# Designs tried in a protein design run: peptides against a protein of PDB entry 9IZ0. Part 135

Target 1, 345 residues: chain A of PDB entry 9IZ0
Amino acid sequence: ITCLGSNGHTYKQLVKGGNDDLRQDAVMEQVFEQVNGFLRSYRKTSQRNLSMRTYKVIPLALKTGVIEWVQDTIPLGEYLDSAHKVYHPKEWSLSTCRKLIAEKQMEDLETRLKVYDLVCRHYRPVFRHFFLESYADPVQWFTTQTNYARSTAVASVLGHVLGLGDRHGQNILIDKTSGEVIHIDLGIAFEQGKKLPVPECVPFRLTRDVVDGMGITGVEGVFRRCMEFTLETLRREEDSLLSVLEVLRYDPLFSWLISPLRRMKKQKMQLENFNQPESGNITTDASRDPKIQRNNVSGESEAERAILKVRQKLSSTLSVEASVGELIRIAQDPSYLALMFCGWS

## One batch from the design tools (peptide; made by RFdiffusion4, then SolubleMPNN)

Design b2_p16_5_s1 (from b2_p16_5, 13 letters changed)
Fold by OpenDDE base, seed 5:
Structure b2_p16_5_s1 (fold): chain B 345 residues (1-345), chain A 16 residues (1-16)
Amino acid sequence: as target 1 above (345 residues)
Amino acid sequence: NEVEKLLEEHQKALAE
């Protein structure tokens, strides 16, 4: 929809209705705003303008709300599919790669690794071209690539700590003006991504194309250092972050579990993305939601487990450098990426 | 070493 503001400006807004609980998105955005406060308070993060990019979410009802349309953005997956056809027209299509990975999803790890390696050889990274195409000025190119690496580092640490799931290329927007990443559809958090039909096995998305966008230094430049500074800030503000999450424990509107309906919707979208590439408008008329009796007692135990996992991820038992080094290693490990729905791009 | 053990425990906690 397009709304006329009281200031005379027109704003595009996305109305989402149905099973996507926009209250989860709104709550996660509040957590990100609080974390952005911490990132502004510390010299190491403030000097680099480190932030999680946020968007406005206005919940109107239990399952309805208005989302700010993020202008001048493109989904990462949309850019990558388009660019891959241009730069590598003789390589495999995204649909061919998806099909081969899906056909082997029930096979052993060795077979899945062989198929993943084969797909990787026939579908090369292209995301560096986003920056090369968009910015003719070398200073602007370097600035936007740096902003991308910085924003990806913040999102990777927060995504790991908060257990953000469903981080596929359609849920990651690229700001065409700044090069920053914007994460959308935040309704899978606190490791509920492990409960998807294809479990998420990586702490955050660090696929070959995500790395290719960082330029020639890959992860060993701005990205690693910005992850370290972000994690150092979150460890210092652990009690403040846990206090925010504890307030959410008592929010009767927040759900610490993936809804069965959202799980089924994601299952259908995964299955349909295998069979039909083009049909974006699934209006699921979900008029008959079964009355899920929210047993309050189960919700509290799940919130407590989620908060405990956040505390464990903020543990100072390992150095910041060792913790970040391990997260980067796991996020790039073929043994995990071969198990993912789309780990090659 | 203690670091390797802590890394294995961390990997296990990431997998669980």
Scores: peptide ipSAE 0.000, ipTM 0.229, DockQ to the pose 0.027
Fold by OpenDDE base, seed 4:
Structure b2_p16_5_s1 (fold): chain B 345 residues (1-345), chain A 16 residues (1-16)
Amino acid sequence: as target 1 above (345 residues)
Amino acid sequence: NEVEKLLEEHQKALAE
């Protein structure tokens, strides 16, 4: 829909109807706005205009809401699939890579590492071309690449601290005007990504293409420095951030757990991305996942564990530099990326 | 190996 704002401007809005509870997205966007307040208040982050790029979510009902349509954006995964076909037409398709990783999902780490390496050799990074193609002016090119590295750094730290899951290339938008990243579909937070059929093992998405977009300096340039400043800000504002999360603990509308419906939808989407339409009736009897002992962990105990994990991630036991260094290392480690649904791109 | 087979299938498809 197109809405006329009170300011006389027309805004495109996406009406989502479906099984997805937009309340979680709306709450996470509110947390991001509070964090953006902290980033604006701290000299090291404010002088760099560090922010988590937000979008407005208005939940209208349990399963219906209006989402701000972020204009001039493209999903990272959509760009990468298109660009890869242009720049590397003789390499493997994304579907081929996905199939190989899936077929070996139940194999040992050594086998999965071999498959990951093979996929990486046949699916090279292309995301640097986004900036080269989109910005003919060298100043715009440099500015947008810098904005990308900055926004990715903020999103990486904040995504790690809040335990944002489901950070695949379709849930990360690139603003074609600013080069900033916009994280969408925030319904997997507080490490609930570890409960997905393919558990998330990385703190944030720092795949080869995510790094390729940072240009020749990769992670050692603007990205690392902006991660350090962001983490330093969040450590300084720990009590303020925890107070925001404590308010959410008492929000009866906020779910600290992944909904069974969302889990099933993600499971189905993962399976459908593997099922090319070969006509085989694989009756995946979704009933037989046996041993998740539903320990009746009260929603309160999950909230408490989530807040404790946030506090633990903000711990000053390691320096900011050491903590960021370890996060970058883990996020790029083939031993973790080989375990992911799409760790190669 | 299934990986080798898929590599061979891809190499064939690139040679056509």
Scores: peptide ipSAE 0.007, ipTM 0.417, DockQ to the pose 0.029
Fold by OpenDDE base, seed 2:
Structure b2_p16_5_s1 (fold): chain B 345 residues (1-345), chain A 16 residues (1-16)
Amino acid sequence: as target 1 above (345 residues)
Amino acid sequence: NEVEKLLEEHQKALAE
């Protein structure tokens, strides 16, 4: 849909129909807006314009809503597949890499690590080229790469704290104008990604290509420092953040649990992505939902558990630097990345 | 200057 705003600007909007409850996305965007308030109030984050990039979500009905179309964006996975074919035309295809990882999914960790290393040697990082090819001016190149590292740092801290799942390359958009990341499809939160058929074991996405986009300093430059400042802000605003999450405990529309249908849909997509090229048109037909009797008692106990986990992640028992250092280490650990659906890129 | 350094870093990154 194309809408004319009251400001005279024309906005494209995506009408999403089908099995995705956009209420989850809308609630997470509201949490991000509150966190962006905290980031603006704190000098160390405000001076760097640190924010989680947000988009407007208007839920209209069960399984229907309007999403703001983020203009001038590309999915990270779409760029990486295209760029890899250009810069490394003699390396393995993404489909070959996915197939080899899948064929060994039931094997031991040692075998999976050997396959992951083999895939990594035949599928090299390319995401640095996004900045090099898009920005001929060195100041613009450095500015956009800095914005990427900053936005990725904020998203990484928030993704860990809120337990965001399903952070694959199609759910991360790159803004071609600013270099900033935009996270979409927020319906897997509070560590519900661990309940997927392939459990999510990393705190956030920090694959080789995500690091390659940070340039020559990798994680040790702007990224680490911006993670530290973001975590320092969230620790200061712990009570404010927990109060925002407590309001969601009483929202009858918010689900602290992954929908069995969403779980099955993600399982099906993981299986289909082995056999078909990524046609980005996820048109999932609206097959009839069985009436899942939500036992209300289970939702409240899961909300309490989620809030307790957020509090634990904001604990000041370790320094900000030590906490960020451990998160970066775990997010890059081959022993976790080898277990992921796409941990090599 | 800072611009010359950024130019050298950008040229180096294009050569890798």
Scores: peptide ipSAE 0.005, ipTM 0.384, DockQ to the pose 0.012
Fold by OpenDDE base, seed 3:
Structure b2_p16_5_s1 (fold): chain B 345 residues (1-345), chain A 16 residues (1-16)
Amino acid sequence: as target 1 above (345 residues)
Amino acid sequence: NEVEKLLEEHQKALAE
């Protein structure tokens, strides 16, 4: 829909209806706004304008709401698929790569690593070209690439701390004006992604293309330093952040459990990401629902567990540098990336 | 200086 604002400007808005509970997204955006307050209050993060990009979510009713249309954005996965066809037309298609990974999904880690390496050799990173193509002016190029690395660093720390898991390329928007990342569809938080049929194993998305967008320095430049400053801020504001999360413990609108509908939607998206629409009657034998033990974990027990995990992730047992170093290592580990739906780009 | 450095970094990145 298009709404006329009281300021005379027209705003495009996405009305979601049907099966998506936008209350989860709205709550996560509110948490990010609070975190952005902490980032503005701390000198090291404020001087770098570090923030999580947010978008407006207005839940209207059960499974209905209005989302801000984020203008001047492109989904990361849409850009990467297009750019890869342009820059590497002799390499494998994304569909070929997905098929090979899917065919070996049930194999051992050694076999999956061999297939992942094979896919990586036939599907090279291209995300650096987003900045090179879009910004002919060196100052704009450097500024936007820096903004990308900064925003990705903030999103990576928050993604780890809040347990957002692997963000697939359709849930990450790139702002074409600023180079900043915008995370959308925040319905999986607090490590609920580990309960998916294909578990999210990485703390955040740090694939080869995500790194390629950081330019020549990769993770060792602006990205690492901005992760460190973000984590230092969150450790300093631990009690403030935990107080925000404790409010959500008592929010009847917040579900600490992944809804069966969101789980089914994510399961379908996982399956559809592997299945090209070849018209073959893949009888989804829905019968082998792995008995995910319906541990009758009360919503309160999951909330408590989630808050305890956030506290553990904010622990000062390791230095900020050591903690960030380990997170970067794990997020880039082929042993995890080979298990993902699209760990190669 | 800063603009020249940025130009060199950009030209290097275009050559990769």
Scores: peptide ipSAE 0.012, ipTM 0.415, DockQ to the pose 0.012

Design b2_p16_5_s2 (from b2_p16_5, 10 letters changed)
Fold by OpenDDE base, seed 2:
Structure b2_p16_5_s2 (fold): chain B 345 residues (1-345), chain A 16 residues (1-16)
Amino acid sequence: as target 1 above (345 residues)
Amino acid sequence: DEVEKLLEEARKARES
């Protein structure tokens, strides 16, 4: 849909129909807007314009809403697949890598690590080329790469704290103008990604290609320092963030649990993506919802558990530097990445 | 609407 704004600008909007409850995305975007308020209030984060990039979500019904179309973006996974074919045409295809990881999914960790290493040797990082090919001016190149590292740092801290799941390459957009990341499809939060058929074991996405986009310093310098400033800000605003989440405890429309339908849809997509190239057409097949009797008692207990887990992640028991150091270590650990659906890129 | 109202209520509860 194309809408004329009150400012005279024309905005493209995506109408999303199907089994996705956009209310959960809308809630998470509003939490990000509150966090962006905290980031603006502190000198260390404000001086760097640190923010989570947001998009507008208007839920219209249980399965229908309007999403702001983020112009001049590309999914990270779409760029990486195209760039890998250009820069490494003799390496394995993404489908070959996925197949090998899948065929060994039921094997021991040692076997899975050997397969992951083998895949990594035949599928090398390329995401640095996004900045090199898109920006001929060295100042623009440096600025956009810096914006990427900053936005990825904010998204990594906030994604860990809120327990954001389903952070695959199609749910992370790159802004071609700024180099910033935009996270979409926020319906897996509060560590519900651990309940997927392939459990999410990393705090955020920090794969080899995500790191390659940071340039020669990798995770050191801009990225680490911006994670530290973001976590310092969230620790200072702990009570404020918890108060925002406590209000969501009483929202009868908010789901602290992954829906059985979303779990089944992700299971089906994981199985289908082993056999077909990613046609990014999420066909939302309108299959009838079984009446999920939400036991209200289970929702309140899961909300309390989620809030407690957020509080634990904001604990000042470790320094900001030590906490960020451990998060970066875990997010890059091959022992976790080898267990993921696509941990190599 | 409901979530914006809830977040505004949370903001007011903090300022109070």
Scores: peptide ipSAE 0.000, ipTM 0.282, DockQ to the pose 0.018
Fold by OpenDDE base, seed 4:
Structure b2_p16_5_s2 (fold): chain B 345 residues (1-345), chain A 16 residues (1-16)
Amino acid sequence: as target 1 above (345 residues)
Amino acid sequence: DEVEKLLEEARKARES
């Protein structure tokens, strides 16, 4: 739909219907706006215009809402799939890479590392080309690449601290004008990504293509420094951030747990991304839901555990530099990335 | 956590 704003501007909006609870996204966007307040108040982050790029989410009812359509964006995964076909037409398809990783998902780590390395050798990074293609002016190129590294750094720290899950290439938009990243589909938070059929093992997405977009300095340039300043700001504002999260503890509309429907939908999408229609009768015996003993952990106990985990991630036990260094190391570690659904790109 | 076990097994398998 197109809405006329009170400012006389027309805004395109996406009406999302279906089974997705947009209340989770709306709440996380509110948390991001509060964090953006902290980033604006602190000199080191304000001087760099560090922010989590937000979008408006208006939940209308259970499973329905209006999302602000972020104009001039492309999903990272859509760009990467198209760019790989152009720059590396002799390499493996994304579907081939996904299939190999899936076929070996139940194998030992050594086997999974070998498969990950094999995929990495046959599916090389291309995301640097986004900036080279989109921005012929060197100043615009440098500005947009810098904005990308900055926004990725903020999103990486904040995503780690809040335990944002489901950070695949379709849930990360690139603003084609600014180079900023926009995280969407925020309903997997507070480490609930560990409960996905393929558990999330990395603190944030820092795959080879995510790094390739940072240019020649990779993680050691703008990205690391902006992560450090962001984490320093969040540590300073720990009590303020925890107070915001405590308000969510008492929000009857907020779910600290991944919904069974969302889990099933993610499971189905993971399976459908494996089932290109080669006509093989794989009887998906949907009956092997591993009986995760639902310990009757009250939703309150999950909220308390989530808030405690946020506090632990903000701990000053390690320096900001040491903490960021460890996060970057883990996020790039092949032993974690080899366990992911799409850790190679 | 099963993920933490897998990660610890993964760490041990790299140190060996």
Scores: peptide ipSAE 0.000, ipTM 0.362, DockQ to the pose 0.034
Fold by OpenDDE base, seed 5:
Structure b2_p16_5_s2 (fold): chain B 345 residues (1-345), chain A 16 residues (1-16)
Amino acid sequence: as target 1 above (345 residues)
Amino acid sequence: DEVEKLLEEARKARES
């Protein structure tokens, strides 16, 4: 929808209705705002303007609300598909790559690794071209690529700590002005991505294209250092972060579990992506929600388990550098990436 | 090899 503000400005807004728990998005945005407060309070993160980019979510009812349309953005996946056709017109189509991975989804790890390696050889990264195309000035190019690496580092640490799932290329927007990443559709959190039909095995999205966007230094430059500073800040503010999550434990409207309906939607999208090109207008008919009796007792036990996992991820048992090093390793490991959903690559 | 079959199927899928 398009709204005229009282200030005379026109704002595009996305109305989400039906089965997306916009309250989960709104709650995760509140957690990000608190984390952004911590990042502003510490010299190492504040000097780098480290933040999780947020968007406004206004819940209107239990399952309906208005989301701010983030202007001047493009979905990462949309850019990558377009750019790959331009820069590598002789390589495989994204549809071919997805099909091959999907056809072997039930096979053993060895077979899936062979297919993943084959796809990687026939579908090379292109995301560096986003910065080269968008910015003729070398200073703007360097600034935006730096902002991208910084924002991706913050999002990667937060995504791991909070267990954000469903980080496919359509749920990550790139700000065309700043180069920063904006994560949308936050309805899979606290490791509920492991409960998808194809379990999520990586801590965050660090695909070859995500790395290619960091430029010639890849992960070893700004990205690694900004992950370290972000994790150092979150470890210092562990009690503050856990206190925010404990408030959410008692929110009767927050769901610590992936809704069966959201799981079914993701399962349908995973099945439909086998057969049709991305027509982004899934008008999901308002089929009557079965009255899921929220057993309050099960929700509390899931919240407690989620908070415990957050605490475990913030553990100081390993150095910040060792913890970040391991996260970066796992997020790029072919043995994990080959197990991901075909739309992940 | 299964990989060679997949390569040939992927080749056919590019030509269609």
Scores: peptide ipSAE 0.011, ipTM 0.465, DockQ to the pose 0.035
Fold by OpenDDE base, seed 1:
Structure b2_p16_5_s2 (fold): chain B 345 residues (1-345), chain A 16 residues (1-16)
Amino acid sequence: as target 1 above (345 residues)
Amino acid sequence: DEVEKLLEEARKARES
């Protein structure tokens, strides 16, 4: 839809209907706005204009709302699929790579690592081309690539601290003007991604293509330093961040758990991406209600556990440099990426 | 928004 603002400007808006609770997205965007306040107050982050990119979410009902249309964006996964076909037309398709990873999902780690390595050899990184194609001016190229590395660093630290899940290439938008990342579909937070059928094992998305977009310095340039400054700011503002999260403990509309409907939708989408239908009439009798052991962990006990995990991630036991070094190592570890739904790109 | 109001109340309580 297009709305006319009181200022006379027209705003494009996406009406999202379905099983996704837009209240979760709206609450997480409010947390990001508070964190952006902390990043603006601290000299090391403010001098670099470090922020989590936000978008406006207006929940109209429990599962329906209006999302601001982020103009001049593309999903990272859409760009990568298109660019890979252009730059590497003789390599494997994304569908072939997904199928091979899927077929070996139940195998041991050694087998999964062999399949992941094979997929990586047949699906090379291309995300550097986003910046090379879009910016003929060297100053614009350098500025945009720097903005990408900065925004990715902020989103990586904040995504780890808040335990943001479902960070696949369709839930990460790239701003074509600034090169900044915009994270969308925020309804899997506080490590609820570990409860998916394919558990999320990485702290944030730092795949080969995410790194290729950082240019020749990769993670060792602007990215690492901006992660360090962001984590230093969040550690300094720990009590302020925890106080923001404690407000959500008492919000009856905020779910600290993945909704059963969202879990079922993600299960179905994972299974449908695994099952290309060979034309066999398998009447899968949908009657196996998986006994979700609702351990009657009150929503309050899950909130307390989530806040405790945030506090643990902000611990000063390790230096900022050591903590960031370990996060970068884990996020790039093939032993974790081989377990992911799409860890190669 | 009730959450925005509670966040602003929590902000004021930290500034006091």
Scores: peptide ipSAE 0.000, ipTM 0.279, DockQ to the pose 0.017

